Peptides against a protein of PDB entry 7PB4. Designs and how they scored, part 322

Target 1, 105 residues: chain A of PDB entry 7PB4
Amino acid sequence: KMLNIKEYKEKLLSTLGEFLEDHFPLPDRSVKKKKKNIQESSVNLITLHEMLEILINRLFDVPHDPYVKISDSFWPPYVELLLRNGIALRHPEDPTRIRLEAFHQ
Target 2, 218 residues: chain B of PDB entry 7PB4
Amino acid sequence: DALQMAVGYFEKGPIKASQNKDKTLEKHLKTVENVAWKNGLASEEIDILLNIALSGKFGNAVNTRILKCMIPATVISEDSVVKAVSWLCVGKCSGSTKVLFYRWLVAMFDFIDRKEQINLLYGFFFASLQDDALCPYVCHLLYLLTKKENVKPFRVRKLLDLQAKMGMQPHLQALLSLYKFFAPALISVSLPVRKKIYFKNSENLWKTALLAVKQRNR

## One batch from the design tools (peptide; made by RFdiffusion4, then SolubleMPNN)

Design b2_p27_4_s3 (from b2_p27_4, 12 letters changed)
Fold by OpenDDE base, seed 1:
Structure b2_p27_4_s3 (fold): chain B 105 residues (1-105), chain C 218 residues (1-218), chain A 27 residues (1-27)
Amino acid sequence: as target 1 above (105 residues)
Amino acid sequence: as target 2 above (218 residues)
Amino acid sequence: MTEAEVQLRLMVEELVIVEAELKELEK
């Protein structure tokens, strides 16, 4: 039973990964807007897959405080995507924190 | 025929050559309205027009009028409803259009051919309970859709939180009562036994049309 | 919600449920 669930989880994760790559890829950095200004802090945006992984892990690892602080690595459209679809919710007092919806509860 | 021309106009958009775009739009809109209220629309016509009404292709006034005449001749395709729901999330339609859509969805619920995919959208509809304008109609929709498997502890908590925020609304009480029926262990709160479930009569806008549809399909 | 967004929600919901089941079995 446990083995079957683990295998199913792996299949789900794989399918989710492929799905996210196909439907929700990060914007290609290729729009070389030539503007030379220096302080492009090379904040590497994380994938939606990585974002979801962080949120899921936090939900289960710290169930009493399942909120994740939105970092600069969080692409704003992904945050909005999760919120508008009821996948995530904002902290009621701190809009910089989001949590995954506790679908299991 | 005139209806096909009207549907084609909405689908393809206005051809540049018409000097009076507004007059042409109004003509086609009236054609759709007249046919819809007299005979109902075919499932294919509803598929096209419902998508248009929610896509934001036209202005709110036009979208509202189109949506009001989404009256089936026989059935509404579930796929059309799923597509329509997808547009609600894109945010191109007005709040009033969203309200009207949920009213329409409740009113036309029995005319939707299948419910399997709509049931998968349960979580989406449930999330819409937080919108005060949608809440009464969403409660009614959820009342129609809710199965035992949908009654989860987190949803119970959300409903109780909404009740704490909004007070003891009849539509919310009806949904909570249904939840308690399916999962009595999840709802320890004594709900007043309301003898009569009360939802806002969403069907009132289409009452005459719905009666006509039911008569034609007998 | 686009169709893709609906599917995303369903996939995440299922994943959370599966994770919860695994965590319960590991206790």
Scores: peptide ipSAE 0.652, ipTM 0.595, DockQ to the pose 0.554; fails the geometry check
Fold by OpenDDE base, seed 2:
Structure b2_p27_4_s3 (fold): chain B 105 residues (1-105), chain C 218 residues (1-218), chain A 27 residues (1-27)
Amino acid sequence: as target 1 above (105 residues)
Amino acid sequence: as target 2 above (218 residues)
Amino acid sequence: MTEAEVQLRLMVEELVIVEAELKELEK
């Protein structure tokens, strides 16, 4: 039973990865608009897959405080995507923190 | 066929060159409305038109009229409903269109060919309970969809919280009673035993049409 | 929600459920 569930999880993760790459890719950094002096904050945006992994891990690792602080690496459209679709929730007192919906509970 | 031309118009969009765009649109709407109310629409026609109504391709008035005439001749494809639900989240449809869609979905529920994929959307529908305008209709939909497997502790908590916020609404009571039936251990609160479950009559808009559909499919 | 957004939600929901099942079995 456990082996079958692990295999299924791996299949789900693989399918999710491919799906996210196809439908929700990061914007190509190639639009270097040569605007002059503003320090291109070289913030490495993470993929939606990585964001979801962080949120899922936090949900299970710290179930009493399942909230993740939104970092600069979180692409704002992804955050909005998760929130508007009911996949994630904002912390009621701290809008800079989000949690994954506890679908298992 | 006039209906095929009308459906094709909505699918392909208005031809730019027509000086009388509004008259053409109205003509095609009337064609769809007339056929839908008299005979019902084929599953393929509903698939096309339902998606158009929710896609935001046309204005709210047009979308509302299309959605009101989504009356099946025989069945509605589950896939059409799943696609339609996908459009609800894009935010291009008005709040009134969303309400109308849920009313339509409840009214047409028995005419949907399968429920398996719709049941997978349970979580999405459940999240829509937070919308005060949708809540009565979503409760009715969830009442129709809920299986034992859908009754989870977090959903029970959310329903109880919603009841605390909105008061003891008949539609919430109906859904909570169903939840208690499937999972009595999750609901410690004493619920009033209602002999009769009352939802808002979502089918009122289609009552005559639904009777006609049922008569044709007998 | 686009079709893709609906699918995303369903996939995440399933993944969370599966993860919970695994954690229960590891205990």
Scores: peptide ipSAE 0.655, ipTM 0.538, DockQ to the pose 0.608; fails the geometry check
Fold by OpenDDE base, seed 5:
Structure b2_p27_4_s3 (fold): chain B 105 residues (1-105), chain C 218 residues (1-218), chain A 27 residues (1-27)
Amino acid sequence: as target 1 above (105 residues)
Amino acid sequence: as target 2 above (218 residues)
Amino acid sequence: MTEAEVQLRLMVEELVIVEAELKELEK
């Protein structure tokens, strides 16, 4: 039973990865528009896959406080995507924190 | 025919820089409206037009008119509904359009050919309960969709929280009563025994049309 | 992209359920 579930999880993760690459890629940073002063905020944006991984891990690792602080690495459109689709929830008192929906509960 | 031309206009957009874009649009809208209310629309026509109405391709007024005339001749394809719901996720449609869509979905629920994929969207619909404008209609939809497998502890908590926030709304009570029926152990709260399930009459906009559809399909 | 958002939700929901099942089996 456990082996079958693990295999299924791996399949799901693989499928999700491919799906995210196809449908929700990060915007290409390569539009070097030459305009001078916008500090290239050297902030490395994480993929939606990585964001989901963080959220899922937090949900299970710290179930009593499953909220993740939104960092500068979180692309704002991804945050909004998760929230508007009911995949994630914003903390009621701290708008800088989000959690994954506890679909298993 | 005139309907095919109208559907084609909405699908492909205005081909020519016609000086009278608005008159052309109005002509095609009226064509769709007239056919829809008289005869209903084919599943393929609904597929195209429903997608357009929610895509944000046209303005809110046009989208509203299209949605109001999404009356089937026989059936609505489940795939059309799934695609339509997907557009709700993008957030390009107005709040009023979302409300109208949920009203439409409830009203047309029996005319949807299959429910398997729609049932998979249960969680999405449930998340929409947080919108005060959508909540009454979403509760009605969820009442139609809810299976035992959908009744989970976290959803019970959310419904109770909504009830605490909004008060004992009839639509919330109806849904909670159904939840209690499927999973009595999850709902410790005594719910008032209501003999009549009360939802806002979402069908009012289409009542006459739906009667006509049912008569044609008998 | 719109259909993709629906699919994304479904995939995440399933992944969470599967993860929960695994965590229960590991106890």
Scores: peptide ipSAE 0.651, ipTM 0.591, DockQ to the pose 0.543
Fold by OpenDDE base, seed 4:
Structure b2_p27_4_s3 (fold): chain B 105 residues (1-105), chain C 218 residues (1-218), chain A 27 residues (1-27)
Amino acid sequence: as target 1 above (105 residues)
Amino acid sequence: as target 2 above (218 residues)
Amino acid sequence: MTEAEVQLRLMVEELVIVEAELKELEK
């Protein structure tokens, strides 16, 4: 049973990865429009997959405080995507923190 | 026919060269309205027009009018509803359009051919309970959709939290009572036994039209 | 919500459920 569930999880993760790449890719960094002074805040944006992984891990690792602080690596459109779709919730007192919806509870 | 031309206009969009865009739009909109209220629309016409109304292709006033005339001749395709819900997520429609859509969805619920895919959207509808303007209509919709498998502990918590915030609203109580029916172990709170379930706007904008549809399909 | 967004939600929901099931089995 456990092996089958693990295999299913792996398949699900793979499918999710492909799905996210197809439908929710990061914007191409390459539009370096030449305007001078934008400090290359070289903040490496994480993929939506990585963001979801962080949120899922936090949900299960720290179930009493399942909130993740929104970092600069979080692409704002992804955050908004998760929130508007009811996949994530904003902390009621701290708008800089989000949690994954506890679909298993 | 005039309806096909009107639907085609909305689907293809205004041809750039028309000097009288507004008059043409109004003409086609009136054509759709007239047919919809008189005879209802075919499922294919609803598919096209419902998608347009929620896509943000036209202004809010036009979208509202289109949505108000989404009256079926016989049935509404579930696929059309799923597509429509997908547009709600994109956020190109106004809050008023969202409210109207949920009202429409509740009003037309019995005319939707299938519910399997709509039931998969349960979680999305449930998330919309947080919108105070949508909440009464979403509760009604969820009351129609809820199956035992939808009643999960996290949703119970959300409903109880919502009740704590909004008070004992009749529509919320109706939904909670249904939840308690399916999963009594999840709801320890005593709920008042209501003999009659009342949802907001039990009289919908389409009452007369729906009566006419039912009469034609008898 | 686009079709893709609906699908995303469903996939995430399923993933969370599966993860929870795995965690219960690992106890």
Scores: peptide ipSAE 0.652, ipTM 0.576, DockQ to the pose 0.569; fails the geometry check

Design b2_p27_4_s4 (from b2_p27_4, 12 letters changed)
Fold by OpenDDE base, seed 2:
Structure b2_p27_4_s4 (fold): chain B 105 residues (1-105), chain C 218 residues (1-218), chain A 27 residues (1-27)
Amino acid sequence: as target 1 above (105 residues)
Amino acid sequence: as target 2 above (218 residues)
Amino acid sequence: MTEKEVQLRLMVEELVILTAELRKLEE
């Protein structure tokens, strides 16, 4: 039973990865606008898959504080996507923190 | 066929910038309304028109009229309902359209061919309980959808919190009573034994039409 | 929610449920 669930989870993760790459890709970094001076800190944006992984892990690893701080690596449209779809919730007192919805509870 | 032309108009949109756009739209809308109320619509026609009504392609008045005439001849495809729910999330429809959709969904629930995918949307519907305008209708929908497997501790807590906020609403009490039936250990609170389950606006806009549909399919 | 957003939600929900089940079995 455990093996079957694990295998199914891995299959789902793979399918989710492909799905996210196809339908929710990061914007192409190609707009190197040449403007010199603004040290656009090359913030490495993480994929939506990576973001979800962080949120899921936090939900289970720290169930008493399941919130993740929104970093600069979190692409704002992804954050908004998760919130508007009820996948994630914003912390009631700290708008810089989000958690995954506890679908298992 | 006049109906096919009307559905095609809504699907493809108005072709020419004709000065008579409004007259043409009204003509096609009346055609759909007349057929829907007289005979019902085929599942394919409902699929097309329901998506149009919720997509924001047309104005709220048109969308409302389309949605009001989503009366099946026989069945509604579950896929059409899933697609429709997806449009609710895009936020292009008005609050009134959302309310009307949930009313429609409750009214047409028995005419939906399958419910497996709709049951997977349980969590989405449950989250919509927080909307005060939707809450009565969502409770009714959840009452129809709820299985033992859906009754989770976190959902019980959310329902009790909602009850604390809005008071002992009949629709919420009905849902809580069902939850207690499936999982009595999760609900320690004594619920008033109501002999009759009451949902707001039990008289749906489609009462007469639904009776006609049931008679045609017997 | 677009159709794709609904699909995303369903996939995430299932993933969370499966993760919870696995965690319980490992305990």
Scores: peptide ipSAE 0.595, ipTM 0.685, DockQ to the pose 0.627; fails the geometry check
Fold by OpenDDE base, seed 1:
Structure b2_p27_4_s4 (fold): chain B 105 residues (1-105), chain C 218 residues (1-218), chain A 27 residues (1-27)
Amino acid sequence: as target 1 above (105 residues)
Amino acid sequence: as target 2 above (218 residues)
Amino acid sequence: MTEKEVQLRLMVEELVILTAELRKLEE
């Protein structure tokens, strides 16, 4: 039973990864370098898959404080996507923190 | 066929060159309405027209009229419903159109060919409970869709919170009663045993048409 | 919510449920 669930989870993760790459890719960095002094904070944006992994892990690893601090690596449209779709919730007192919805609870 | 011409008009949109665009639109809309109420529409016609009604291609008045005549001859395709729900998410339809859609969905629920994909949308429908205008109809829909697997502690908490906010609404009570039936351990609150489940009769808009559909399919 | 966004939610919901089940079995 455990093996079957694990295999199914792995398959789902793979399917999710492909789905996210196809439908929710990161924006191509090819936005033309117009020279204005916006400090290129070389912040490496993480994929939506990586973001979800962080959120899921936090939900289970720290169930009493399942919130993740929004870093500069979090692409703002992804954060909005998760919040808008009820996948994630913003902390009621700290807008810089989000949690995954506890779908298992 | 006049119906095919009408459906084709809505699908392709108004031809730029027509001087009497409004008259042509009204003619085709009346054709669809007449056929839908007399005979019902084929699943393919509903697929096309339902998507059009929710896509924002036409004005709210036209979309409302189209949606009101989404009466099946036999069945509605589940895929059409899934596509329709996807359009609700895009936000190009009015709040009144959303309400009408949920009323339609409840009224036509038994005529949808399959429920597997609709059941997967359970979480989406559940999230729509927060909309005060949608809540009564969404509760009814969820009452029809809810399986034991859908009854989760977090959803129970959300329903109880909603009840605390909105008061003891009959539609919410009906849904909570169903939840208690599937998972009595999750609902410690004593729900008044109401012998009758009271939902707003969404079928009233289509009552005559639905009776006719049921008679044709016997 | 677009169709894709609905699908995303469903996939994540299922993934969370499966993860919870696995963790219960590992305890």
Scores: peptide ipSAE 0.594, ipTM 0.679, DockQ to the pose 0.659; fails the geometry check
Fold by OpenDDE base, seed 5:
Structure b2_p27_4_s4 (fold): chain B 105 residues (1-105), chain C 218 residues (1-218), chain A 27 residues (1-27)
Amino acid sequence: as target 1 above (105 residues)
Amino acid sequence: as target 2 above (218 residues)
Amino acid sequence: MTEKEVQLRLMVEELVILTAELRKLEE
């Protein structure tokens, strides 16, 4: 039973990864080359897959404080995507913190 | 066929060359309205027009009129509903259109051919409970969709929190009562035994049309 | 929600449920 669940989870993660790459890619860095003055905000944006992984892990690793602080690596459109779709919730007192919805509870 | 031409117009969009774009649009809209209220629409026609109404392709007034005439001749495809729900998330439709859609979905619920995919959207509908304008209609929809598997502790907490914020609303009480039925251990609060579940059915814009549909399909 | 966003939500929901089941089995 455990093996089957693990295999299924791995398959789902793979499928999710492909799905996210196809439909929710990060904006191409290549377009920003021409306008000189946009400070290359050297902030490495993380993928939506990585963001979800962080949120899921936090939900289970720290169930009493499942909130993640929004860093500069979080692409704002992804944050908004998760919030508006009810996948994530904003902290009621701290708008800089978000949590994954506890779908298992 | 006049209906096919009208549906085709909405699907393809206005052809550039017509000087009287508004008159043409109104003509086709009236054609759809007349057929829908008299005979109902085929599942394929509903699929096309429902998608258009929620896509933001046309103005809010047109979208509202299209959505109001989404009356089936026989059945509505579940796929059409799933596609429609997808458009609600894009935020291109007005708040009034969203309300109308949920009202429509509740009214037409029995005419949807399958519910398996709609049931998977349970969490999406549940997340819409926080919208005060949608809440009464979403509660009614959730009342129709809720299975034991959907009743989870986090959803119970959210419903109780919503009740604390909004007060004891009849539609919320109906949903909570159903939750208590499926999972009595999760709801320790004594709910008033309401003999009658009161969803405001009084505002069903389609009541007369639905009666006609049922009579034709007998 | 777009159709894609609905699919995303469903996939995430399933992933959370599976993760919870695995965590329970590892205890």
Scores: peptide ipSAE 0.550, ipTM 0.710, DockQ to the pose 0.605; fails the geometry check
Fold by OpenDDE base, seed 3:
Structure b2_p27_4_s4 (fold): chain B 105 residues (1-105), chain C 218 residues (1-218), chain A 27 residues (1-27)
Amino acid sequence: as target 1 above (105 residues)
Amino acid sequence: as target 2 above (218 residues)
Amino acid sequence: MTEKEVQLRLMVEELVILTAELRKLEE
C-alpha cells in the first residue's frame, strides 16, 4: 500500500512538473531591454514547481508555522496565482509570508 | 434562424461596418431573451452565451442581461459551468455578475447534466465563502454539493471562524448542520436545531421559467 | 480561475493529501 502511494505521488509530481512547464513557464530572461542603469539584481527566479515544493515541505515540516517568507526569487505573478486560486494564503499579520492551504486537515 | 444570428453576433462580436451597433446589440439581446423565456436555450447556446457573459467581452449591463436569460430548454452542460467558474477566477466580471452567477448556479443546479466536475470545484466554491456578498449563495451551493469526503477539519475551522465573524447566519447554520451530520466528531459546538433550512430565494428570478422547463421536460 | 488554474489546484490538493498519507504511514 505504501509503495503504491509513493509511486502514485511520484507520477503526480512528474505530471505536475510537465504541466507547469507547458502552461506556467517563467518569462524568458531574454527581454534584456537595454535600459542601462537598473542594477541587474540577478535574482534567480524559481519555477512554480520549486515554489510549490517549498510550500508543501514547509506545511509538513513545520505544521505549527507553515508560512514561507516571500523572497525575491518568487515571481510575483506566481504568488498571485496561488493566492487567487486558494492554493496559498497570506499570513494575517504579515503580508510577506504565505502558506499552502492545508488540504489534508 | 433569429436565435442563431443573435448567438453568432455575441460569439463573433459586432461586425465593424454596422453604424447602429447599439440597436443591433439590443435586437439580438431581445431575441435571446424572448427565446430563452419562451422555450429555453439549447445546451450549446448556453455554453456560448454563458462564456460570453462572464468573459468581460461586453459591458456589465449586457452581461447581466445575458446571464439572466441562461434558461435551459432541457439541460445545462457541466462543462459550461466549469468554464464559467474559470472566468470568475480571471476577475473580469463585476461583483454583481458573480453574485448573479451563483444565484443562477443554485437555481439551475438540477438542470446540470452531471455533477462530477462541479464536485471537484468544491474547494473553489468553499474559498468564495470569504466574500460577504457571495457567502449566502455559496453556502446554498455547498449545501447541495457537500459529500462526506468534503467535510474536513480545516473546512470546519473556516466555517466556525466565519460564523464568529458574521454571526449565526441561517445559510451558514444550514451548511454547518450538514457538516455535523457527515462528521459529528468535528463539530463539538451545539448547533440550534432549526426546523427549517432557510436559504435566500436565489430561485426567485427564474421561478416561473424553471416551472415551465420542468413542465416541458415531463 | 482558468481551466488550467483549476487543474493546478486539483493537482496540488491531491499532492498534499498523498503527502500526508505517506507521512502517516512512515510513522
Scores: peptide ipSAE 0.604, ipTM 0.669, DockQ to the pose 0.593; fails the geometry check

